Peptides against a protein of PDB entry 5A53. Designs and how they scored, part 224

Target 1, 230 residues: chain A of PDB entry 5A53
Amino acid sequence: LVENVKQALFIPGQSCNKNLHDIMVDLSALKKPDMKRFNRKNDIHPFEDMSPLEFFSEKNDCSLMVLMTSSKKRKNNMTFIRTFGYKIYDMIELMVADNFKLLSDFKKLTFTVGLKPMFTFQGAAFDTHPVYKQIKSLFLDFFRGESTDLQDVAGLQHVISMTIQGDFQDGEPLPNVLFRVYKLKSYKSDQGGKRLPRIELVEIGPRLDFKIGRIHTPSPDMVTEAHKKP

## One batch from the design tools (peptide; made by RFdiffusion4, then SolubleMPNN)

Design b2_p28_7_s4 (from b2_p28_7, 14 letters changed)
Fold by OpenDDE base, seed 4:
Structure b2_p28_7_s4 (fold): chain B 230 residues (1-230), chain A 28 residues (1-28)
Amino acid sequence: as target 1 above (230 residues)
Amino acid sequence: PKFYSLNIPEKEEKEIERLSEWLLNNLS
């Protein structure tokens, strides 16, 4: 059974501003061609009423959604939503810090649409802490692309890096997650007549530091259903 | 038939991580 690529829907909320719009455009570029964007603002408050998101999920056949909102309490807020059977599975608020960089801030490099990224996760909490486990699962699910048994190395062009910013103890505020994107650049080094392939990582953007906000977790029953293999 | 799961196969996750680490270690 070949799993279909999950489609993402980017939704500007009522409070979406220019900065959030630019961030949305740049981040969604990594999800092409499996991405849709709404052009109009939508008044959605997912932690108060999830019904509009479930409706959009079904109508657009998108199991991934990102809602862009901003307020004094939750500035530059990207709410990531996953659905299962067009019902809300989980949600997490990730607020972008003011020090963000857009694609235009980096050297423009050629990019092939639709290639799968590689991932790196730095921080033990990605494997042990429930919130960071959810973040890891979310981003893997979001950018996984087409499931192929044979990973053609030629099809690997970029790396998504996620780092927990520092150590923390129980009861302390959760550190930010640093989101970075790199392109692989291959050079043929002519060192002494032996052409050794040299690989370099070049940051291509966007550069985002995520502050963690509110979280919705699925019921145990929904978890069981969502993980069933046919 | 269209199959949809929220389960990321462990094998695929490990392979992505392995390849990522390999590439990073071979960065000159």
Scores: peptide ipSAE 0.027, ipTM 0.636, DockQ to the pose 0.616
Fold by OpenDDE base, seed 5:
Structure b2_p28_7_s4 (fold): chain B 230 residues (1-230), chain A 28 residues (1-28)
Amino acid sequence: as target 1 above (230 residues)
Amino acid sequence: PKFYSLNIPEKEEKEIERLSEWLLNNLS
């Protein structure tokens, strides 16, 4: 059973600004063709009322959503939402730091839409800390694309890298997650007369440093149901 | 109703991560 690729819906909130819009456009480009974007702002406050998001999930048949909002307290905030059965599964606020770079800030390279990314996660907490485990799960779920039993390496063109920015102890603020995207460049190196295929990684953007905000976690029952293989 | 599982096949996930890490470690 080939599971259908999860569709993502990007939603500008009422406080969405130009920077967030640009970030939305660039990040959502990585999700093409399995992405929808609203052109109109919607007054949604997911941590106060989740009903509008559940409605949008069902109406648009999207199990992934990203709400773009900005305030003084939560500047450049991307709320990532996952649904199961059109009900909220989990949510996490990821605020983009001011040092972000857009695709236009990098060298434009030929890119094929729809190819699966590779993933790399740097930081032990991605496997042990519940918040970072959720982030890892989210981004894998968000950008994985089609599920196949055998991943054709030939179909891989880019790497999504996520790094926890530094060590932390209990009670300390959670370090940012550094989001980077690289394209694989294959070239024949003429080293010593043997043309060996060489692979290079070139950053293509966007470059985003995520500050972690509020989190909503699923109930144990929802976890069980969501992980059942159909 | 399209049932979306949150289950990424473990084998695929591990392979993607393994390849990515290998590439980054050997190219950096």
Scores: peptide ipSAE 0.031, ipTM 0.658, DockQ to the pose 0.616
Fold by OpenDDE base, seed 3:
Structure b2_p28_7_s4 (fold): chain B 230 residues (1-230), chain A 28 residues (1-28)
Amino acid sequence: as target 1 above (230 residues)
Amino acid sequence: PKFYSLNIPEKEEKEIERLSEWLLNNLS
C-alpha cells in the first residue's frame, strides 16, 4: 500500500522572531514540495487550547504542523504537532539552542527537491526511552517522504542525523538532541587507472541542537486507530 | 481515499538505518 506523503504546515506564533523565522525557512526547505507556511503570526497556545491547531490541520489538509514561538522560559521553541483524522495525536516542544547554523553558513550545493532522505539515530534511548522514541517516530514521519516497498538507492541524496548528547540516568534532565543534515557526494577517483567510486558526506545544514520541553502523548485508543493498516 | 497512518513499516525503517550506517562507517 502506497501511502500519500504527509503535508506539513509551519505556523509563526505571536512571539515568533527573526531567528525563528530563518530557522523555519531552512528546516521547511527539507520538506519541499510537501510544505506550507503561514505569512502571518497567529496567537496559538497549544498546551492551553488545541482547537485552533485542529482547525488549521483540517482547513489546510496538513497532518504535520510546527508552531514557532519564543519566550524567556521557552526560547526559540518549535512545537511539533501530529494529527490523526485532523485531531491532535501528539505534541512535543523542541527549543533550538543559540549555537544554531543556517543553510547560508555552509557551502552552497545543488539539491534536488523531493528525494527521500536516509536517517541515522545515535543513542540507545531512541529505541527504549518513551520521549526519545517519540522524537524518532516524529522525525521519521515528518521527513521520510513517499513510502516505497523497495528502497531506490538512486532516490537518496542526503542523510538526516540525530544524536542524543550524552548519557543520562533516571531523574536527570533529558540531554539535547543534535540535528545534522549531510549531502552524499559521489566522486570518481583514479587509482592505478581504475576509476573507483568514492562517496563523501558533506554537512549542508541547518545545524540545530534541540532542548526537549513539554510533551503531549496520545491516548491508547488513538494509538490503536493511528496504527491500523488500511 | 487518502489513507493516513502513523505506521512506519519496520522493515523500511531498518533498511534506511542500515544503509545510512554502512555509508557513514565505510565510505566517509
Scores: peptide ipSAE 0.028, ipTM 0.621, DockQ to the pose 0.588
Fold by OpenDDE base, seed 1:
Structure b2_p28_7_s4 (fold): chain B 230 residues (1-230), chain A 28 residues (1-28)
Amino acid sequence: as target 1 above (230 residues)
Amino acid sequence: PKFYSLNIPEKEEKEIERLSEWLLNNLS
């Protein structure tokens, strides 16, 4: 089943600042050409009223949305929203820590628009804990549009790495998720008169440490419907 | 085949290395 590539809509909230805007621009660059950005701020509070997001999902035909807001309690907050049938499927707040790095902080490298990244997830909780399972699912849907980790090697240009920052026990605060992006350089090296394949991974940004905030999970019925293969 | 990782956090290195090995086997 070739799934249609999901489209993403980036929405500056009323409290969106310059830093969040820059983060939005850099992160959304990884989603090109399947991305739209609003130029105007929108006063949206998704955990109070989800209706505006459902409206935007339908109006823009985007099943992925990211709301950029910032407050004292939720600084640099990226609310990731997925819809199914233009109804809210799930939401998660991911707050960017102050130690973030933009693309401009790294060596400028060429990037081919439209190529899907390889993903790597570090941490057992990505497979067992419901919150981290949601994060894994979200980012796979967001940037790859596929549920499988199968890749055409010929089309690989970059790797997205997501790491859970440390171990945790039940009842403890959830560790941050470290988001990193690397460009893959493949070339033949001449060593001892023999051309050997060589791969180099170079961090290209952005570099984001996500603190997990509020979460909205789908109803069991909606989960069932969303997983139905046509 | 050689693999080089630049600016990768230590926590990610092992997994990236495994991925790189897979890539090398398919690129070669």
Scores: peptide ipSAE 0.014, ipTM 0.466, DockQ to the pose 0.049

Design b2_p28_8_s1 (from b2_p28_8, 15 letters changed)
Fold by OpenDDE base, seed 4:
Structure b2_p28_8_s1 (fold): chain B 230 residues (1-230), chain A 28 residues (1-28)
Amino acid sequence: as target 1 above (230 residues)
Amino acid sequence: MSYILEDEEGSLLVKNLEDISKLMGELS
């Protein structure tokens, strides 16, 4: 069963600023062609009332949503939402640190829209800690794209890298997640008549350091239903 | 050895960024 690529909806909240808008544009570019963006600000507070997001999910046929808000307490906040059957499955606030870099901050490399990324996750907590497991699951869902045969590996152009920033113990604040995007660049190395292609990773952006905020976890019933393979 | 693993959901996972360079070097 070729699962349909999950569609994403990017929603500027009422407090969306220029920086968040630029981040939204650049991050959503990685999701093309499987994304929509609202041009108007919407007054949505998902941790107070989720019903507007469920409405948008259904109306736009999007199972992925990102709400862009900013406040003094939650600056540059990207609320990532997943729906199942147009009902909220889970939510997580990821606040972008001020050290972010946009695509324009990197060398313009031609990027083919719609290519499937490779993923790398650095940090054991991505497999063990419930919050980081949710983040891993979310970003895989968000950027996985189409199912491709492994034979098309030669066509792969970019890597999405997520790193947990440092170690932490129980009861400590959760470290940031470092989001990086790299393009594979092939160089013909002329070493001794054997041209061994050298491949280098070139960062292409955006560069985002995510501070973890509030989380909504699915009900056990929704987890069971979402894991039922059709 | 394929340095890329496809998971059950069709995600392409690489253990280390360094492995990507090795993989692509073998494919070219």
Scores: peptide ipSAE 0.339, ipTM 0.822, DockQ to the pose 0.272
Fold by OpenDDE base, seed 3:
Structure b2_p28_8_s1 (fold): chain B 230 residues (1-230), chain A 28 residues (1-28)
Amino acid sequence: as target 1 above (230 residues)
Amino acid sequence: MSYILEDEEGSLLVKNLEDISKLMGELS
């Protein structure tokens, strides 16, 4: 069953500022055409009351949501929410560090909307640590796009890279996740009469360093239901 | 070895960024 591409809803919170708006625009551009954005601020506090998000999920038929908020404690906070059956499955706060770069900060390259990305995850914790496993799962769900036959490898244009910033031990603060987007650029190098395809990765943005905040994990029952292949 | 792994959900996973260059060299 080719699962329908998960739709994303970007929601500016009441405390959404210009920087968050710009980040929202740029990140959501990678999710086109499977993305909606609200143009109005919404007073939503997902860790206090999840019901507004469930309402928006159902009303907009979106299983992915991103709430943009900012406070002194949680600056540039992107709360990523997944729903299952329009009920909250999981949530994670990812705060964008001040060193972010927008798409406008990079060389404009032609980009085809809707192409399936490749993913890279750097750091063993993406496979072992529950928080980083959730992040990996989330970003795969968020940007996977349509199921393409492997025959369309020729259509692959970009890579979403996520890197855990350094090693950590139990009880230490979780390192940031470095979000990077690269475009594949093919060069025909003429070396000695053999055209060897040379591929270069060109960063296209946005560049986001995510600090991990609060997390809501699904109930065991919801995990079981979500893993039931229809 | 395919430098791209398609997972059960249809996500295209590359082990590392360096493998992308190798992969594309093999696909070309």
Scores: peptide ipSAE 0.329, ipTM 0.818, DockQ to the pose 0.262; fails the geometry check
Fold by OpenDDE base, seed 2:
Structure b2_p28_8_s1 (fold): chain B 230 residues (1-230), chain A 28 residues (1-28)
Amino acid sequence: as target 1 above (230 residues)
Amino acid sequence: MSYILEDEEGSLLVKNLEDISKLMGELS
């Protein structure tokens, strides 16, 4: 079953600022064409009342949402929301650190919209720790795109890389997740008669360091329903 | 060896960035 590509809705919150707007634009560019953006600010507090998000999910037919808010306590906060049957499945706050880079900070390279990314996850916790498992699952869901046959590997243009910033012990604050995007650049190296194509990774942005905030986890019942293959 | 793993959900996973270079070298 070719699952339909999950659609994303980007929502500026009431406290959305210019930096968050720019981040939203750049991150959402990676989700084109499967993305909608609201142009107006919406007063949504998802950890207080989830009902407005469920309404937007249904109204816009989007199972992925990103709420852009900023406060002194939660600066540059991107709340990632997933819905199942237009009900909240999970939520996670990912606060963008001030060292972010926009697409404009990198060399402009030709980018084909809608191509499926490759993913790399660096850090064992992505497979073992529940929070990082959720982050991995979320970003895979968010950017997976269309199911492509492996025959299209030659058409792959970019890699989304997520790295846990350092080791941590139980009870310590969770390290940031480093979000990086690379484009594959093929060079014909004329080295010594065998044209071995040299592939280089070029960072294209955005560059985002995510601090983990509040989390809403799905109920066991919703997990079971969401994993039921139709 | 395919350095790309497609998961059950159809996500293309690469173990590390170095494997991408190797993969692309094999596909060319």
Scores: peptide ipSAE 0.306, ipTM 0.814, DockQ to the pose 0.270
Fold by OpenDDE base, seed 1:
Structure b2_p28_8_s1 (fold): chain B 230 residues (1-230), chain A 28 residues (1-28)
Amino acid sequence: as target 1 above (230 residues)
Amino acid sequence: MSYILEDEEGSLLVKNLEDISKLMGELS
């Protein structure tokens, strides 16, 4: 069963500003062709009322949503939402730090739309801590794309890298997650008369440092249903 | 050693960025 690629809907909230719009455009470019963007601002407060998001999920047939909002308390806030059966499964606020870089800040490289990314996750907490497990799961779901044969090396163009910024102990504030995107660049290196292919990682953007905000976790019943592979 | 793991959901996982260079060197 070729699982249908999960479709994403990007929603500018009422407080969406130019910076968030630009971030939205650049991040959503990585999800092409499996994304939609609203051009109009929508007054949605997902942690107060989730029903508008469920409505949009169903109406647009999108199981992934990103709401762009900004306030003094939650600047550059990207709320990532997943739905199951058009009902809210989970949500997480990821606030983009002010040091963000757009695609325009990097050297423009040719990029093929729709290629499957590779992922790297740096930090043990991605496998042990529930919040970072959710983040890992979310970004895998968000950017996985279509299933491709591993043998199609030509289809491996870019890497999505997520790094936990430093170590932390229980009860401490959760470190930021560093989101980076790299393109693979192949060079023919002539080292010692052997042409060894050298691969370099070139950052292509966007560069986003995510501060973790509020989280909504799924009910145990929804977890059970969502993990039921058909 | 497989430097790339395809998980059960079809995600391509690399342990670290250094392994990508090694992987591509072996695949070329």
Scores: peptide ipSAE 0.343, ipTM 0.816, DockQ to the pose 0.274

Design b2_p28_8_s2 (from b2_p28_8, 14 letters changed)
Fold by OpenDDE base, seed 5:
Parts: C-alpha cells; structure tokens; sequence
Structure b2_p28_8_s2 (fold): chain B 230 residues (1-230), chain A 28 residues (1-28)
C-alpha cells in the first residue's frame, strides 16, 4: 500500500511574530509540495481546546499541523500536532532557541523540491525515552515523503539530523534537540585514476535548537487504532 | 551492514553522519 504522503498545515497563532513566520517558511520549504500555510493569524490554544485543530485537520485534509506562537513563557513555540481520523493523536511543543539560522544564512545550493530525505538521530534516548521517541516518530512522519520503490540512492540529496544536546539523568530537565539539515555534495576526486567519489555534508539550514515544552500523548485506544494497518 | 536502513514505514535512516560519507562513497 503506497500510503499517501501526509500533508502538513502551518498555522500562525495570534502571537506569531516575524521570526516565527520566517522559521515557518523555511521549515515548510522542506515539506513542499505536501504543505499548506495559512496567511492569517488564528487564535488557537491547543492545550486548552483542541477542537479548532481537529476542524482544520478535516477541512484541509491534513494529518500534520504546526502552530506558531510566542509568549514570555514559551518564546518561538512550534506546537507539532498529529491527527488520526481528523482527531488529535499527539501534540508536542518545541520552542526554537534565539540562535536559530534561516536558509538565507547559508550558501544557496541547488535543491530539488520533493526528494526524500535521509535521517540521522544522535542520542540513545531517541530509542528509549518516551518524549524523544515521540519526537523521532513525529519528524519521521513529517518529512518521510513518498515511499520510493526503487531506492535511487543516487537521487538522495539531503539529510535531516537530530541530536540530543548532552546526557541527562532521571529528574533532570530534558536536553534540547538540535535540528540540522545537510546537503550531500559529491566531489570527483581525480587522484591517480581511482575516482573515489568523495561526498561531503554541507549544512543548508534551517538550524533550529528545540527546547521541549508541553506534550499530549494519545490514548491507548488511539494508539491501537493508528497502528492497525488498513 | 546496510548503511541506509529503510524502515517498515519507508523512512531512510542512517546510523551516523560520518557513515553517510562512507555510505555514499560505497554506493557510488
């Protein structure tokens, strides 16, 4: 079953600012063509009332949503939402640190829209800790794209890298997640007749350090339904 | 060892960024 590529909806909240808008534009560029953006601000508070998001999910046929908000307590907050059957499955707040870089801060490289990314996850907690497992699952769902029958590995152009910033123990604050995007650059090394293609990773942006905020986890019943292969 | 693991959901996973250069060198 070629699962249809999950569609994403980017929603500016009432408190969305220029920085968040720019981040939204750059992050959503990685999701093209499977992305919609609202141009108007919407007054949505997903941890108080989820019903507006369920309405938008159904109306726009999007199973992925990102709400852009900013406050003194939750600066540069990207709330990532997944739906199943247009009902909220899970939510997570990821606050972008002030040291972010936009695509314009990097050298412009030719980029083909719609190519499938590779992923790397650095940190054991991505496989063991519930919160980081959710983050891993979310970003895989968000950027996976189409299932390619023939792995034209030669057509792969970019890597999405996520790193947990340091070690932590139980009861300690959860470390930030470092989001990085790299393009693969092939160099023809003409050294002595052996064309060993040298491949280098070039950062292309955006560069985002995510502070973890509030989380909504699915009910056991929704987990069971979402894992039922149709 | 497959340097690129396609998971059951069709995600392309690479274990280490350093292995990507090695992987692509082997795939080319």
Amino acid sequence: as target 1 above (230 residues)
Amino acid sequence: MSYILEDEEGSLLVKDLQEISELMGKLS
Scores: peptide ipSAE 0.279, ipTM 0.792, DockQ to the pose 0.250
Fold by OpenDDE base, seed 2:
Structure b2_p28_8_s2 (fold): chain B 230 residues (1-230), chain A 28 residues (1-28)
Amino acid sequence: as target 1 above (230 residues)
Amino acid sequence: MSYILEDEEGSLLVKDLQEISELMGKLS
């Protein structure tokens, strides 16, 4: 079943600043060509009223949205929203820590738009803890791209890596999620006359450490509907 | 031609960066 690639809409909120804008540009570059960006700020408060997001989802035919806001309490906040049937499925606030790096902070490498990423998730909680399971699901949905029965390795260029920053116990604050992007670089190593292919991972950015904020989880009914294979 | 299998959702999941290196090394 070739599922249609989910389209993403990046929305600058009223409090969007230069840093968030730059982050938005760089993160959305990984979603090209399946991405739209608003150029104007929009006054949206998704945890107070979700209706504007549902409207934008339908109007722009985007099942993925990212709202960029910043406040003293929630600095560099990226609210990731998924819709199903243009209704809110889930939301999660991911606040970017100040130690972020943009694409311009890394060596420029040739990058082909639209190639499917590989994913790695580091931390057992990605498979067991509800919040991290949601994050894993979200980022897979966000960057998966086209579904192909067989992916030619020659068509692979980059890896999206997500790591839970440290261990945690029940009742403790949830550790940050470290978002990293690597490009695969193939080297022909002339070691001893046999050209052994050597592959190196080169970080290409952006580098984002996400602090987890507020979450909206889907209703059981919506979960059931969303998992129905067409 | 070396192929990687997608999961049931069409995602290319790799366990870790080492596995990626190994996979690509075997495929090149």
Scores: peptide ipSAE 0.356, ipTM 0.853, DockQ to the pose 0.279
Fold by OpenDDE base, seed 1:
Structure b2_p28_8_s2 (fold): chain B 230 residues (1-230), chain A 28 residues (1-28)
Amino acid sequence: as target 1 above (230 residues)
Amino acid sequence: MSYILEDEEGSLLVKDLQEISELMGKLS
């Protein structure tokens, strides 16, 4: 079953500023061609009323949405939303720290649009902690793209890396998630007479440190329905 | 050992690329 690639809709909120717009453009470039962007600002408050997002999900046939807002309390806030059957499944606020880097801040490299990324997750909490499990699930869903034959590994060009910034204990504030994108450069290195492929990682951007904000978790019923493989 | 694992959902996960892990650890 070639699962249809999940389509993403990027929505600038009423408070979307230039910096957040630039972040949106660069992050959404990684989702091409399976991405739509609104050019107009929309007054949406997803944690107050989710109905507008459900409407946009259905109208645009997008099961992934990102709402860009910025306030004094929630600066550079990217609310990631997933829908199932055009109903809200889950939401998470990820606030981009001020130390972000855009694609223009990195050396321009040739990049093929639409290639499937590899993923790497650093931090045990991605497999154990509910919030980080949700983040992992979200980003996998968001950027997975089409199913490709593993035999075409030679065509893989980039890695999306997510790292939990440090250890934490129960009851402590959740560490940021470091989002990094690397292009793979393969070199033939002759080390000791064995040609071992040397892989070098070159950061290509964007560089985003995500502070975790508010979360909406799906109802148990929605979880059950979403996990029903057709 | 395949350095790339495709999960059940079709995601490509890089596990134990010692070199990538070392590189990423240095880049973090």
Scores: peptide ipSAE 0.282, ipTM 0.772, DockQ to the pose 0.160
Fold by OpenDDE base, seed 3:
Structure b2_p28_8_s2 (fold): chain B 230 residues (1-230), chain A 28 residues (1-28)
Amino acid sequence: as target 1 above (230 residues)
Amino acid sequence: MSYILEDEEGSLLVKDLQEISELMGKLS
């Protein structure tokens, strides 16, 4: 079953600043054409009242949302929200560190909108730790795009890379997640043998280091419903 | 061998790309 591409809505919160706006623009560019952005600030506090987000999900037919807020405690905060049946499924706060790079900080490369990304996840915790499993699931859902025939290797343009910044033990703060985007450059090896094409990765941005904040996890019932194959 | 895996949800996961992993490790 080819699931429909999930649509994303980017929402400036009341405390959205210039940096967050720029980050929003650049990150949302990777989600084109399956993205909407609000131009007006909205006073939304998802961990206090989720109802406005559910309303926006339904009104805009978006199962993905990103709320942009900033405070002293939660600077450059991107709250990622997923809905199921226009009800909140899960939420996670990812705060962008000050060392971020925008698309304008990288060499402009030709980019085709709508191509399916590849993903890399570095760190065992992406498969074992509940929080990092949620992050992995979220970003896969967010950027997966359309199902494509694997035979169209020529259609592969870029890699979204997520890395857990170091090892951690129980009771320690969760390491940041390093978000990187690379464009693939394939070089034909002139040597007549079956040499695998040499692939080079070129970072294209944005570059974001995410600090993990608050999390809302789905109810067991919602998990069951969301995993029901139609 | 380096391979791209399509998961059950249709996501393309880069696995066992030693060369890419090494390159990415240098770029991180």
Scores: peptide ipSAE 0.269, ipTM 0.761, DockQ to the pose 0.157

